# Designs tried in a protein design run: peptides against a protein of PDB entry 3J47. Part 36

Target 1, 121 residues: chain A of PDB entry 3J47
Amino acid sequence: IRLTNQLKSLKGLQSKLKDVVEYLDKVINKELPINHTILGKLQDVFNLLPNLGTPDDDEIDVENHDRINISNNLQKALTVKTNDELMVIYISNLVRSIIAFDDLIENKIQNKKIQEQRVKD
Target 2, 69 residues: chain B of PDB entry 3J47
Amino acid sequence: YEEKEESNLAATKSMVKIAEQYSKRIEEEKELTEEELKTRYVGRQDPKKHLSETADETLENNIVSVLTA

## One batch from the design tools (peptide; aimed at target 1 L39)

Design b2_p23_3 (made by RFdiffusion4)
Pose (drawn by RFdiffusion4):
Structure b2_p23_3 (pose): chain A 91 residues (1-28, 36-48, 72-121), chain B 63 residues (1-40, 47-69), chain P 23 residues (1-23)
Amino acid sequence: IRLTNQLKSLKGLQSKLKDVVEYLDKVIHTILGKLQDVFNLNNLQKALTVKTNDELMVIYISNLVRSIIAFDDLIENKIQNKKIQEQRVKD
Amino acid sequence: YEEKEESNLAATKSMVKIAEQYSKRIEEEKELTEEELKTRPKKHLSETADETLENNIVSVLTA
Amino acid sequence: AEEEIEKAEEAIEQLEELIEEAE
């Protein structure tokens, strides 16, 4: 789902670029200004990435903890299944 | 495009706030462990732990 | 008109860069 959303966003840019190229050819405004703003707004993320890296680490650790908890419940389920099997054999 | 952006936008606003959500997910995780212990309720605890994991996964995907 | 063309060229360049980064 996330991927489809990202593709839709990129699609708009691609189409937008094509339009802009055609527009320029024809010419040979507000949209242009908006695009420039967006440009000014990965390069910048470079410095900002430094902080993101720290936050990514934290969200990795959280995921690991969750995985452990899931494993725990999984073990309990396995034990219950084994007990059920034993009861069936007895019967 | 908008629908997709909306989903992304929510992922972003959650990333700004995740310090509090992390502490609440930490607690929830603990709660699920408690429920399991009682069972040894167990199911409820397990569900809570799964939800916490899922929340962490969604935070990582956004990042 | 020359200024509009320059701005549009700059926009195209920017868009190309943005698209490359997005891809």

Design b2_p23_3_s1 (made by RFdiffusion4, then SolubleMPNN; from b2_p23_3, 13 letters changed)
Fold by OpenDDE base, seed 3:
Structure b2_p23_3_s1 (fold): chain B 121 residues (1-121), chain C 69 residues (1-69), chain A 23 residues (1-23)
Amino acid sequence: as target 1 above (121 residues)
Amino acid sequence: as target 2 above (69 residues)
Amino acid sequence: KEEEIKLAQETVKQLQELVKQLQ
């Protein structure tokens, strides 16, 4: 459910961005008049977008490191953190799978011993 | 869209909590492995079963963490 | 089967060492 909602949000954002690009291209080509209200809302969206082009090293506010990959450069640093977290989760799952496998092997060994005892009786 | 964003924010807060819980889960997994080793030596089914159950619970929590990441 | 258990135990030890390196 959560992943599906995230994908739906990303798809909606992608569609909206495409519509914006198409609108901007039409404005550049003088096919449509500039809608100031749409441009103002777009500027607000761009101001809320993490700076994709040049994160000056100093404005990496440590508090935003936990927010999902919205911007490519902050996104790259966050991608490294996310990769590390995913690696930790993967290793933990692997360890648990090994422990569960060891328990299964031991249970099989015990079951074999019980069967061997029943054949001797 | 908003419901999905709220769900994603909740997942992100869960991930921060998972980072703290991860260290604890690693320690629980180590404790389980030691109890399993002890149970193999003592031949008592109960400690071994408890170790297996805690390992499974630890696995489930990691899977939920991956699904929420 | 005994070799498989031994391999699993060695893998658990390697994972524990990796976790210690990440801490």
Scores: peptide ipSAE 0.414, ipTM 0.847, DockQ to the pose 0.009
OpenDDE base, seeds 1, 2, 4, 5: peptide ipSAE 0.400, 0.460, 0.410, 0.435; ipTM 0.836, 0.861, 0.847, 0.841; seeds 2, 4, 5 fail the geometry check

Design b2_p23_3_s3 (made by RFdiffusion4, then SolubleMPNN; from b2_p23_3, 10 letters changed)
Fold by OpenDDE base, seed 2:
Structure b2_p23_3_s3 (fold): chain B 121 residues (1-121), chain C 69 residues (1-69), chain A 23 residues (1-23)
Amino acid sequence: as target 1 above (121 residues)
Amino acid sequence: as target 2 above (69 residues)
Amino acid sequence: MEEEIKLAQEAVKQLEELVKQLE
């Protein structure tokens, strides 16, 4: 049962990866616009991949070590991309907050002027 | 699997659209700030309210984008 | 953006190879 579920999950991952590759090829060929959420989900998948960067000292063939290093570099690059995206969103929220505060200050100034006028009348 | 792929594709199209909308919303927010500046000079409350509403809509959309990221 | 796509393609290719090793 557990092994069968793992094989099913692996087969599902393989199918999904194939679909992502086909999508990325279409994007490179300018046939479709870049799908940032597939990219984000791919990033999430990589983030959920166990950090293969601890080779247990078992005789991992030199080829596996190079692949692990490439995987770690890619994971790092994906993390940087996620951080950049989050930073853009954060800056945007900050700008919106500043504008909302400016409006609040102006509304407060206007309300104060109206109140001062009512006291003079 | 196909449904999950389609959902990923749809979510991604939404994210690209969010990025384009984000750039457009930044410009709308600037226009609103100019309208607020103009409203301070012209003394017309109506442009200022519209500015504030558009800035709030822009803010809400960024918050939704953060929550969906 | 284009560099990010290229990175994502390499990422997918690595995942495909990892999946192939698990088969």
Scores: peptide ipSAE 0.443, ipTM 0.812, DockQ to the pose 0.259
OpenDDE base, seeds 1, 3, 4, 5: peptide ipSAE 0.421, 0.424, 0.430, 0.414; ipTM 0.810, 0.801, 0.813, 0.796; seeds 3, 4 fail the geometry check

Design b2_p23_3_s4 (made by RFdiffusion4, then SolubleMPNN; from b2_p23_3, 13 letters changed)
Fold by OpenDDE base, seed 2:
Formats: C-alpha cells, sequence, structure tokens
Structure b2_p23_3_s4 (fold): chain B 121 residues (1-121), chain C 69 residues (1-69), chain A 23 residues (1-23)
C-alpha cells in the first residue's frame, strides 16, 4: 500500500511537472498568456525544492541534508542517508528472518522428537 | 496525490523515529531470541510462538520503515 | 555498519548449521 501511494504521488508530480513544462514552452512561443497564479505556485514548489544549482551556500543546514531526496546536491547527501537507512532496514529484516528460521528449526526439532517417540512406542 | 504526499511526509518523520527505535528493536529481537533459547530449555511451546510473532512484528515494522524511507 | 553486517552473517551461518542438523 505505502509504496503504491509513493509511486502514485511521484507519478502525479511528474505529470504536473510535464504540464508546467508544456505550459512554459507555449508561453515562450507566445501561444498562451502567462498565468501568474500557476507561476507563483511553481515558484513556491521550487523554493521548497532543495537548491539544485548553488553550491556556494555553505549554510545548507545539515539537518535538511538528511530528510528529503528533492535536489541533486542535497539529493546526493540524502541518497547516502537513504542508503544508510535502507541498510539498517535490510539488517533488521535479516535479523527477523534469522529469528523466524530459529523458530522453524525448533518446531522441526520438536516434531522430530515427537515422531521418534511414536516410533519407540 | 495530496493524501499520499501527507502520508509520505508522516512516513518520513516516522523514519527518523524508526532509526532511533531500530536500535531498540534489534535489542528487543535479541531478547526474544534469548527467550526462545530459554523456551527451548523449558519445553513450553507458547513462549516460542510469542517470540516468533514478536520477531515477525519487528520484521514487518522494519519493512514498513524501509518502504517509508 | 561493517561490524553489524559481520554479526548478521555469523547469525545466518549458525542458522544454516542448525537447519543442516535437522535434515
Amino acid sequence: as target 1 above (121 residues)
Amino acid sequence: as target 2 above (69 residues)
Amino acid sequence: MDELIKEAQETVKQLEELVQQLE
């Protein structure tokens, strides 16, 4: 469910971005008037997007570096963080699988003991 | 789309909390494995089942955490 | 990280040995 929701959001964002690009191309070609309301909302979205383009603001708060895969420079650091988180989750899943297998092993040992007892009776 | 964005934001906040809880979950999983080991000695089938269920819940929470990441 | 991976690998190996004893 969650992955499907993320994929749907990403697909919706991609579609909206494509519509904006197509709109901007039509405005550049003078086929359509500039809609200032759409442009303002797009600017707000770009301002919420971590800066892709200015390496010179050394004051990118290290706190935002960890959270959101939005912008390539920030995205590179966020990719590292996401990789670390994925690794932690992979290890957790491995540990859970090991516990589940240990339980299966014990159940099999018990079943074998019960079968051996029935053959002796 | 907006509901999913809100869900993703809530999920991302939950992931930070999950990273902190992850260390605790690993310890809880180790304790469960120790309890299973103890249950193997005590011969009670019920503690082992509870351990397996808790390990599965811990796995599911970690998978959900990964998928949230 | 590397230490945690190593511990996980050791646990997997122990589990494989236990499965082999049950066969």
Scores: peptide ipSAE 0.421, ipTM 0.856, DockQ to the pose 0.010
OpenDDE base, seeds 1, 3, 4, 5: peptide ipSAE 0.398, 0.406, 0.408, 0.441; ipTM 0.845, 0.802, 0.854, 0.845; seed 5 fails the geometry check

Design b2_p23_4_s2 (made by RFdiffusion4, then SolubleMPNN; its pose is not in this set)
Fold by OpenDDE base, seed 2:
Structure b2_p23_4_s2 (fold): chain B 121 residues (1-121), chain C 69 residues (1-69), chain A 23 residues (1-23)
Amino acid sequence: as target 1 above (121 residues)
Amino acid sequence: as target 2 above (69 residues)
Amino acid sequence: DLKKLLELLQKLLDELKKKEELL
């Protein structure tokens, strides 16, 4: 039950992330106008979500006004840092969930073998 | 500006330390997985249980780290 | 370090898939 709920939550997160990526790609490709409300929510999600590790997007935001840029660069640096930390934590949790799942499967296999042996006796 | 830079530097040092601690925890988890694999091959349940317990402890520490971050 | 962790996770996932196929 707990592992199933974790897998379901992870799958839900993955689906949501995919939707976000698709939305961002459409915005980048100018297929959709920049929706400020969606962008704000995405920014909130990125502030809450560990930065999922594509290093290449660092180049774009250099040009906007100095004070907002310093606050945004500091916030970006803090967000990147927080994102790296959150990513490490997320990956660690994922690893532990996988190990716990392996143990569950092994226990299930063992239980099945024990039942099969009892039926043969 | 300087106070903010100093705070960022301290935070960065803390992150490096967390990353090092995480790497150590990953290595412990790997050792446990190897013990599970060995136990799977040897048919001894005890090493697998120990691996599972250490994996759970590693997960718990990560969850606590997420909750405290 | 992160890459090594990801590789470890992938190995574990592969093992889980193999075990799931045995169920």
Scores: peptide ipSAE 0.441, ipTM 0.849, DockQ to the pose 0.011
OpenDDE base, seeds 1, 3, 4, 5: peptide ipSAE 0.448, 0.461, 0.451, 0.442; ipTM 0.851, 0.846, 0.847, 0.842; seeds 1, 3, 4, 5 fail the geometry check

Design b2_p23_4_s3 (made by RFdiffusion4, then SolubleMPNN; its pose is not in this set)
Fold by OpenDDE base, seed 2:
Structure b2_p23_4_s3 (fold): chain B 121 residues (1-121), chain C 69 residues (1-69), chain A 23 residues (1-23)
Amino acid sequence: as target 1 above (121 residues)
Amino acid sequence: as target 2 above (69 residues)
Amino acid sequence: DLKKILEIIGKLLKEEEEKKKLE
């Protein structure tokens, strides 16, 4: 039950992510005006979401001024650290989900075998 | 500033410790999965159920850890 | 197959822990 709920939540998150991507694509294509409120919420989500992106995109344009850069660098470092921690937790949850899924598959196979044996009898 | 840095450092150390504990829990979960594999061969349903329950508990603990981080 | 996936995840976790130790 709980694992199924987690899978459902993950599917919901995936759907939401897809919606976000579709929204971003529409914004890039200038089909929709940039909704600042949606972008702000998206930024908040990205700040809350571990950067699941590969570490290689270092080039977020550090154009903003020095003092904000130190606070932003600290916040960025903290965000990166938080992202790494969240990534570890995410991977761990994924592993647990996979294990639980394997057990479920095994149980299903066993139940099927038991049912087939009952039909033969 | 220094107090915040110290707090962040302490939080980071705590997170590293949580990661280590998590790694141990993953190993425990693997052992349970191996027991399930063994139980598939032995045909005893009870050990498999116990393994599944332990894997679920491990998952729950990881989720709680993620939510607390 | 599941065992291999678990092994991969365990390796990834160790790598992340090592990165955290290097920071």
Scores: peptide ipSAE 0.473, ipTM 0.850, DockQ to the pose 0.015
OpenDDE base, seeds 1, 3, 4, 5: peptide ipSAE 0.456, 0.497, 0.479, 0.446; ipTM 0.853, 0.860, 0.858, 0.842; seeds 1, 3, 4, 5 fail the geometry check

Design b2_p23_4_s4 (made by RFdiffusion4, then SolubleMPNN; its pose is not in this set)
Fold by OpenDDE base, seed 1:
Structure b2_p23_4_s4 (fold): chain B 121 residues (1-121), chain C 69 residues (1-69), chain A 23 residues (1-23)
Amino acid sequence: as target 1 above (121 residues)
Amino acid sequence: as target 2 above (69 residues)
Amino acid sequence: DLKKLLELIGKLLEEKKKLEKLK
């Protein structure tokens, strides 16, 4: 039962990741805007992954406990790492958006100065 | 189990490579911001445009990195 | 790296605010 649930959850995550990839491909192709909400939901899914690995307190035989704990710790570490990477990507996208906005504002200021000069001439 | 572990190891190595590439892109973006700042002070339009273009390229690369993660 | 990125974002945000005040 537990292995089947884990496998099902993993398949669900894999499907969701595929959907995210498809979405991001559309964003690259300028078909869709960057949706920060999708990234946030992905982060939430990853933050929930460590909790999926915590065994409920039921009768776990001692030998399986260590391997499961190692696997869960590794999965948790991988999840944290993935979350950090996603955060970095999010921040980079934000920075790029800010730079693009600054350029837009500067272009507007330049246009205003050109118009003011034309009125004085 | 072993095949899954090997796949996870390969994925982890790929993620490390992506992180290194990301760090490089962040530095490129910083250089662009400095050029934009210089352009604002000097009133030269061309350096600022170049900065904007490189910032856009950095963003595109980050999106590709998200897609490949 | 993350701190430098945050600082860069902070600077860009401040520049945006300055530019918005000039509009």
Scores: peptide ipSAE 0.409, ipTM 0.839, DockQ to the pose 0.017
OpenDDE base, seeds 2, 3, 4, 5: peptide ipSAE 0.401, 0.399, 0.412, 0.400; ipTM 0.835, 0.842, 0.841, 0.841; seeds 2, 4, 5 fail the geometry check

Design b2_p23_5_s1 (made by RFdiffusion4, then SolubleMPNN; its pose is not in this set)
Fold by OpenDDE base, seed 1:
Structure b2_p23_5_s1 (fold): chain B 121 residues (1-121), chain C 69 residues (1-69), chain A 23 residues (1-23)
Amino acid sequence: as target 1 above (121 residues)
Amino acid sequence: as target 2 above (69 residues)
Amino acid sequence: SEKEETLKLYNELLELLDKLLQA
């Protein structure tokens, strides 16, 4: 039961990660804006993963328990890393937006200078 | 289980490599931004634009790398 | 002033990215 739930969760996470990748590709292509809600949901999923790894003490055989724990820890670590990477991507997109904004400001300043020069002439 | 463990290990190693590459690219982007700022104060528009474009390209490469991973 | 503020924000974001990568 626990293994099945973990597998289901992993499959769900994998599917979600795929969706996030697809979303990020669309953002890169300027087809969609950054959605903070998606990142928040991913974080929530990662925060719930530690709770999925708590061994319920009852019926699970000892040998399977160690392998399951290692696998769960690795999966958890991978999930955390994936979340961090997604956050980095989000921040990177924000940085791009800031750069674009800087360019807009510079363009505006240039336009203003041009107008001032025209008025003086 | 063993196949999954091997796959997870490989994925982890790949992520570490990507993280290192990302850190390097971020530093490069920061340098470009500083140069852009300097160029703005000097009033040299062309160098500033070039730096901004290079920063954008660096970010794009980082995103693609993370997505591939 | 707006440009300076934007640059500050950019630097802050870079710092956050570095922290995330180190973690």
Scores: peptide ipSAE 0.404, ipTM 0.826, DockQ to the pose 0.021; fails the geometry check
OpenDDE base, seeds 2, 3, 4, 5: peptide ipSAE 0.398, 0.401, 0.368, 0.381; ipTM 0.822, 0.838, 0.825, 0.824; seeds 2, 3, 4, 5 fail the geometry check

Design b2_p23_5_s2 (made by RFdiffusion4, then SolubleMPNN; its pose is not in this set)
Fold by OpenDDE base, seed 1:
Structure b2_p23_5_s2 (fold): chain B 121 residues (1-121), chain C 69 residues (1-69), chain A 23 residues (1-23)
Amino acid sequence: as target 1 above (121 residues)
Amino acid sequence: as target 2 above (69 residues)
Amino acid sequence: SEKEETLKLFKKLQELLDKLKKL
């Protein structure tokens, strides 16, 4: 459910971005008038999404490193954070698996001891 | 879309919480291991079972965390 | 014996756990 919702959000964002691009192309071609309200909202989105449009600026703002934000440069820092989280989860899963196996082994040993005792009785 | 965005935000917050809880989960796993060790020495089945159950719970939580990541 | 094999597996798991703790 959660992953599906995330995917739906991403698809929605992609669709909106496509619509924006198409709108901008039409405005550039003078086929449609500039809708100032839409443009203003888009500008706000671009301002909130730092450096999505400038692939060149490598300036990873170090401060936002810890927050999973949607922005691409932020996305690199966020990618690092996400990677760290994934690593932690992976390690945790491994630890749990090891513990579970240890318990299984101990249970088997105990069962064998019980069986040996029953045979002696 | 908004519901999904809210869900994603909640998921992200949950991930941060999971990261914080990760250290606690590691400690819980250690405690379970100690209980298993105690059970091995004392020969009591109950502490071992409890340790196993806690380890399983920790594993499940980690899996859920991975799925939410 | 099967018990010995189980014990060996347990030791290997403990070793893996120790390695994980070092990471």
Scores: peptide ipSAE 0.405, ipTM 0.846, DockQ to the pose 0.007
OpenDDE base, seeds 2, 3, 4, 5: peptide ipSAE 0.437, 0.425, 0.417, 0.418; ipTM 0.858, 0.849, 0.855, 0.843; seeds 2, 3, 4, 5 fail the geometry check

Design b2_p23_5_s3 (made by RFdiffusion4, then SolubleMPNN; its pose is not in this set)
Fold by OpenDDE base, seed 1:
Structure b2_p23_5_s3 (fold): chain B 121 residues (1-121), chain C 69 residues (1-69), chain A 23 residues (1-23)
Amino acid sequence: as target 1 above (121 residues)
Amino acid sequence: as target 2 above (69 residues)
Amino acid sequence: SEKKKLLELFNKLLELLDKLLAE
């Protein structure tokens, strides 16, 4: 049961990561804005990971338990890393947006200056 | 299980490398932003544009790195 | 005045970026 749940979670995470990648591609192409909900969902997945590590009281053979624990820890670590990477991507996109905004503001200011000069002439 | 462990280890190593690269790129972006700010105060459009473009490229590379991880 | 405002906004954005990096 625990392994199955972990596998399911991993599959879910994998699917989510795929979705994030697709989203990021769209953002790069300026097709979509940054979606904060994606980060929230990743955080939720991470927060659920500790619950996956709780030993279910079910009679699982010791050897399987150790392997399962190692696998779970690794999966958890990978999930954390994935979340961090997604956060980085999000931040990067935010930075790009900020830069773009700054450029827009500068352009606007320049245009205004040009207009003012034209009025004075 | 062993194959999975090896794959996970490799993935972990790759992620660490990506994280390092990301940190470096973030710093580069910050530098570009500072230069852009300086250029803005001086009123020189060309340097600002160059900084913005470089920042965008840095971000693009970061995104590609994450997508390929 | 508008240029000043733009610079202020830019600085605010930089500050936000720094905060994000510090997290």
Scores: peptide ipSAE 0.398, ipTM 0.837, DockQ to the pose 0.014; fails the geometry check
OpenDDE base, seeds 2, 3, 4, 5: peptide ipSAE 0.392, 0.368, 0.394, 0.372; ipTM 0.834, 0.834, 0.844, 0.828; seeds 2, 3, 4, 5 fail the geometry check

Design b2_p23_5_s4 (made by RFdiffusion4, then SolubleMPNN; its pose is not in this set)
Fold by OpenDDE base, seed 4:
Structure b2_p23_5_s4 (fold): chain B 121 residues (1-121), chain C 69 residues (1-69), chain A 23 residues (1-23)
Amino acid sequence: as target 1 above (121 residues)
Amino acid sequence: as target 2 above (69 residues)
Amino acid sequence: DEKKETLELFKKLLELLDELKKK
């Protein structure tokens, strides 16, 4: 149950991350004006989402003019910081999931040993 | 610009704090895994259970941190 | 045999945790 809930939470995070990526792509494509509030929220979301090193984000920063570059650099810095934080959270969640999985495996092994002992007994 | 910079600096400091908290949580999770490993060798369920519980708590805290960040 | 497999999975998990700690 708990592991399932954690997995569900992780899936929810993944979905949100996808939404953020989609929004960023729309901003990059100039389909949407750089909404600073959305960008701030995206930064918050990116700060919530570890930047998986998509090298593509570095290429996008090169083409856009100084104000966008400063906003992008600040956004990138905030995104990096947010990414670092998100990475830490992600890693922590992963570690917890692994530990929970390990415990589950061990419990299964123990249960099997107990059953084997009962049969001997 | 300056207000935004200040806000970014504050956000950055907050992120550093979160990173520190995360590192601490990771260590707690590791401790749980070690206890589980010890319990596996000793055949005592209690240390393993405690490790599992600590790992779960660490994971939960990390999830909450991700959700709140 | 299943227990051995589970044990191996646990070991792999521990290894992954250790790698994460080193990063």
Scores: peptide ipSAE 0.415, ipTM 0.849, DockQ to the pose 0.011; fails the geometry check
OpenDDE base, seeds 1, 2, 3, 5: peptide ipSAE 0.403, 0.410, 0.400, 0.414; ipTM 0.840, 0.841, 0.838, 0.837; seeds 1, 2, 3, 5 fail the geometry check

Design b2_p23_6 (made by RFdiffusion4)
Pose (drawn by RFdiffusion4):
Structure b2_p23_6 (pose): chain A 91 residues (1-28, 36-48, 72-121), chain B 63 residues (1-40, 47-69), chain P 23 residues (1-23)
Amino acid sequence: IRLTNQLKSLKGLQSKLKDVVEYLDKVIHTILGKLQDVFNLNNLQKALTVKTNDELMVIYISNLVRSIIAFDDLIENKIQNKKIQEQRVKD
Amino acid sequence: YEEKEESNLAATKSMVKIAEQYSKRIEEEKELTEEELKTRPKKHLSETADETLENNIVSVLTA
Amino acid sequence: AEEKLEEEIEKAEEIIEKLEELL
């Protein structure tokens, strides 16, 4: 779902670029200004990425913890299944 | 495009706030362990732990 | 009017160049 959403966003840019190229050819405004702003707003992320890296580490740790908890419950389920099997054999 | 952006936007506003959500997910995780222990309620605890994990996954995906 | 068109072209070209760099 997230991927489809990202693609939709990129699609708009692609089509927007094509339009802009055609517009320029024809010319040979507000949208342009807006685009410029967006441009000014990956490169900059570079420095900002430094911080993101730290936060990514924290969210990796959290995921690991969750995985451990899930394993725990999984073990209990397995034990229950084994007990059920034993009861059936007895019967 | 908008729908997609809306989903992404929420992912971003959650990333700004994740410090508190992390502490609440930490607690929730512990709660689920407690429920399991009682069973040894167990199911409820397990569900809570799964929810906490899912929230962490989503936080990572947004990042 | 000609000067305005030249400014518009320059702006559009700059933006296209930036878009191309991004792609």

Design b2_p23_6_s1 (made by RFdiffusion4, then SolubleMPNN; from b2_p23_6, 14 letters changed)
Fold by OpenDDE base, seed 2:
Formats: sequence, structure tokens, C-alpha cells
Structure b2_p23_6_s1 (fold): chain B 121 residues (1-121), chain C 69 residues (1-69), chain A 23 residues (1-23)
Amino acid sequence: as target 1 above (121 residues)
Amino acid sequence: as target 2 above (69 residues)
Amino acid sequence: SKKEKEELIKELQEVVEKMKELL
């Protein structure tokens, strides 16, 4: 469900970006006037996107280093953080799996003991 | 789409918290394993079941964290 | 740390192997 929602969001974003590109192409070709509202929203989105191109803003790199896969330079730092988080999650899942296996083994042992007792009776 | 984005953002925030709690969850899983080991020795089924359930919950939380990440 | 997690996983694996031996 969560992955599906993320995928849907990404697809929606991709579609929106495509629409914006198509709109921008039409504006460049003078086929349509610039929609200021769409451009404003897009600019707001870009401003909210981690700055891909400005390595010099030390403050932005530090704040976003710990956040999930955000765009380019800041995105790289964020990607590293995301990878670390994913690693932690992976290890945690592995640990849970091991515990589950331990329980399964115990259950099997108990079942075998019960069967052995039934055969002896 | 927006609802999913909000959910992803909330999930990301939750992942940070999960990362902080990860060590604690690992300890809880270890405790469950120890309880299972103890239960094998003591023959008490209930502690083993509880350990298994806690391990499963820890796994589910990790899976959710991975999916959110 | 990653190392601590790996150690924990190893310990859990050892427990699983012990359980397998009992089966």
C-alpha cells in the first residue's frame, strides 16, 4: 500500500512535470500565453526542492544530509541518508526474520515432541 | 497524489523516529530471542509466543520503515 | 551502528541454527 502510494505520487509528479514541459514548449513557440499560476506553483515546487546546483550553501547541505532522497547535491547527501536509513530497516527486518525463524523452529520442536508422545501412547 | 505525498512525508518523519528507535527494537528482538531460549528451557509456551509476536511486530515495523524509506 | 546490527544478526542466526539442530 505505501509503496503503491509513493509510486502513484511519483507518477503524478512525472505527469505534472510533463504537462509543465509541454506548456513551456507552447509558450516558447508563442502558441499559448504563460500561465503565471502554473509557473508560480512550479517555482514554489522548485524552491521546495533541494537545490541541485548550489554546493556553496553549507547550511542547506547540513540540514538535508539527514533527509530522504531529495534532488542532486543536496539530493546526494539526502540519498546517503536514505541509504543509511534503508540499511537500518533492512537489518531490522533481518533481525525480525531471525526471531520468526527461531519461533518456527521452536514450534516445530514442540510439534515433534507432541507427535512422539502420541506415538508412545 | 497529494494524499500519498503527505503519507510519504509522514512516513519519512516516522523513519527518522524508527532509526532512533531501531537500536531499541533490536534490543527488544534480542530480549524476545532470549525469552524464547528461556522458554525452551522453562517449557512455558506463552513467553515464546509473546517473543514471536514481538519479533513479528518488529519485522513488520522494519518492513514498513523500509517501504516508507 | 552497522557493526552492532551485524553482530546481532549473527547472534540471531546462531540461535536459529541451534533450533535447527534440535529439530
Scores: peptide ipSAE 0.463, ipTM 0.855, DockQ to the pose 0.008; fails the geometry check
OpenDDE base, seeds 1, 3, 4, 5: peptide ipSAE 0.432, 0.439, 0.444, 0.437; ipTM 0.836, 0.843, 0.850, 0.837; seeds 1, 3, 4, 5 fail the geometry check

Design b2_p23_6_s2 (made by RFdiffusion4, then SolubleMPNN; from b2_p23_6, 12 letters changed)
Fold by OpenDDE base, seed 3:
Structure b2_p23_6_s2 (fold): chain B 121 residues (1-121), chain C 69 residues (1-69), chain A 23 residues (1-23)
Amino acid sequence: as target 1 above (121 residues)
Amino acid sequence: as target 2 above (69 residues)
Amino acid sequence: SEKEKEELIKLLQEVIEKMKELL
């Protein structure tokens, strides 16, 4: 469900972006007048988008948490952070698994002892 | 779309909380391991079971965190 | 750091192997 919702949101954004591009092309070609409201919203979106430009600009301390999906350069830095978080989660899962296995081993040992006692009786 | 965005935002907030909870979960896991060690020494099934259950809960929470990530 | 994570993973793997020995 969550992944499906994310995919749906991404598809919606992609469609909207395509529509904007098509609109801009029509405006450039003087086929349609500029819709100022759409342009204003688009500008707001671009201002929120991390600069998609060249890899070198170190400076965009884009708050890495929110927009991992949108911009590739910020996405790269965010991807590194996400990878680190995933590694931490992975390690945590391993630790939990180890604890669970230790308990299983102990239970097996106890069960064997009980069986041995029953055979002696 | 909005529902998904809300879900993602909730997931992100959950991730931050999970990071904090992760440190706590690690400590809880250690406590469980200590209880398991104590249970091995005492030979009582009940404390060991409780430790195992807590470890499993910790594992489940980590899995949910991975799925959310 | 990535190195610290790797060390932690290694420790976890060692514990898993110890558990296997106990089985």
Scores: peptide ipSAE 0.390, ipTM 0.846, DockQ to the pose 0.009
OpenDDE base, seeds 1, 2, 4, 5: peptide ipSAE 0.353, 0.406, 0.396, 0.402; ipTM 0.828, 0.854, 0.854, 0.841; seeds 2, 4, 5 fail the geometry check

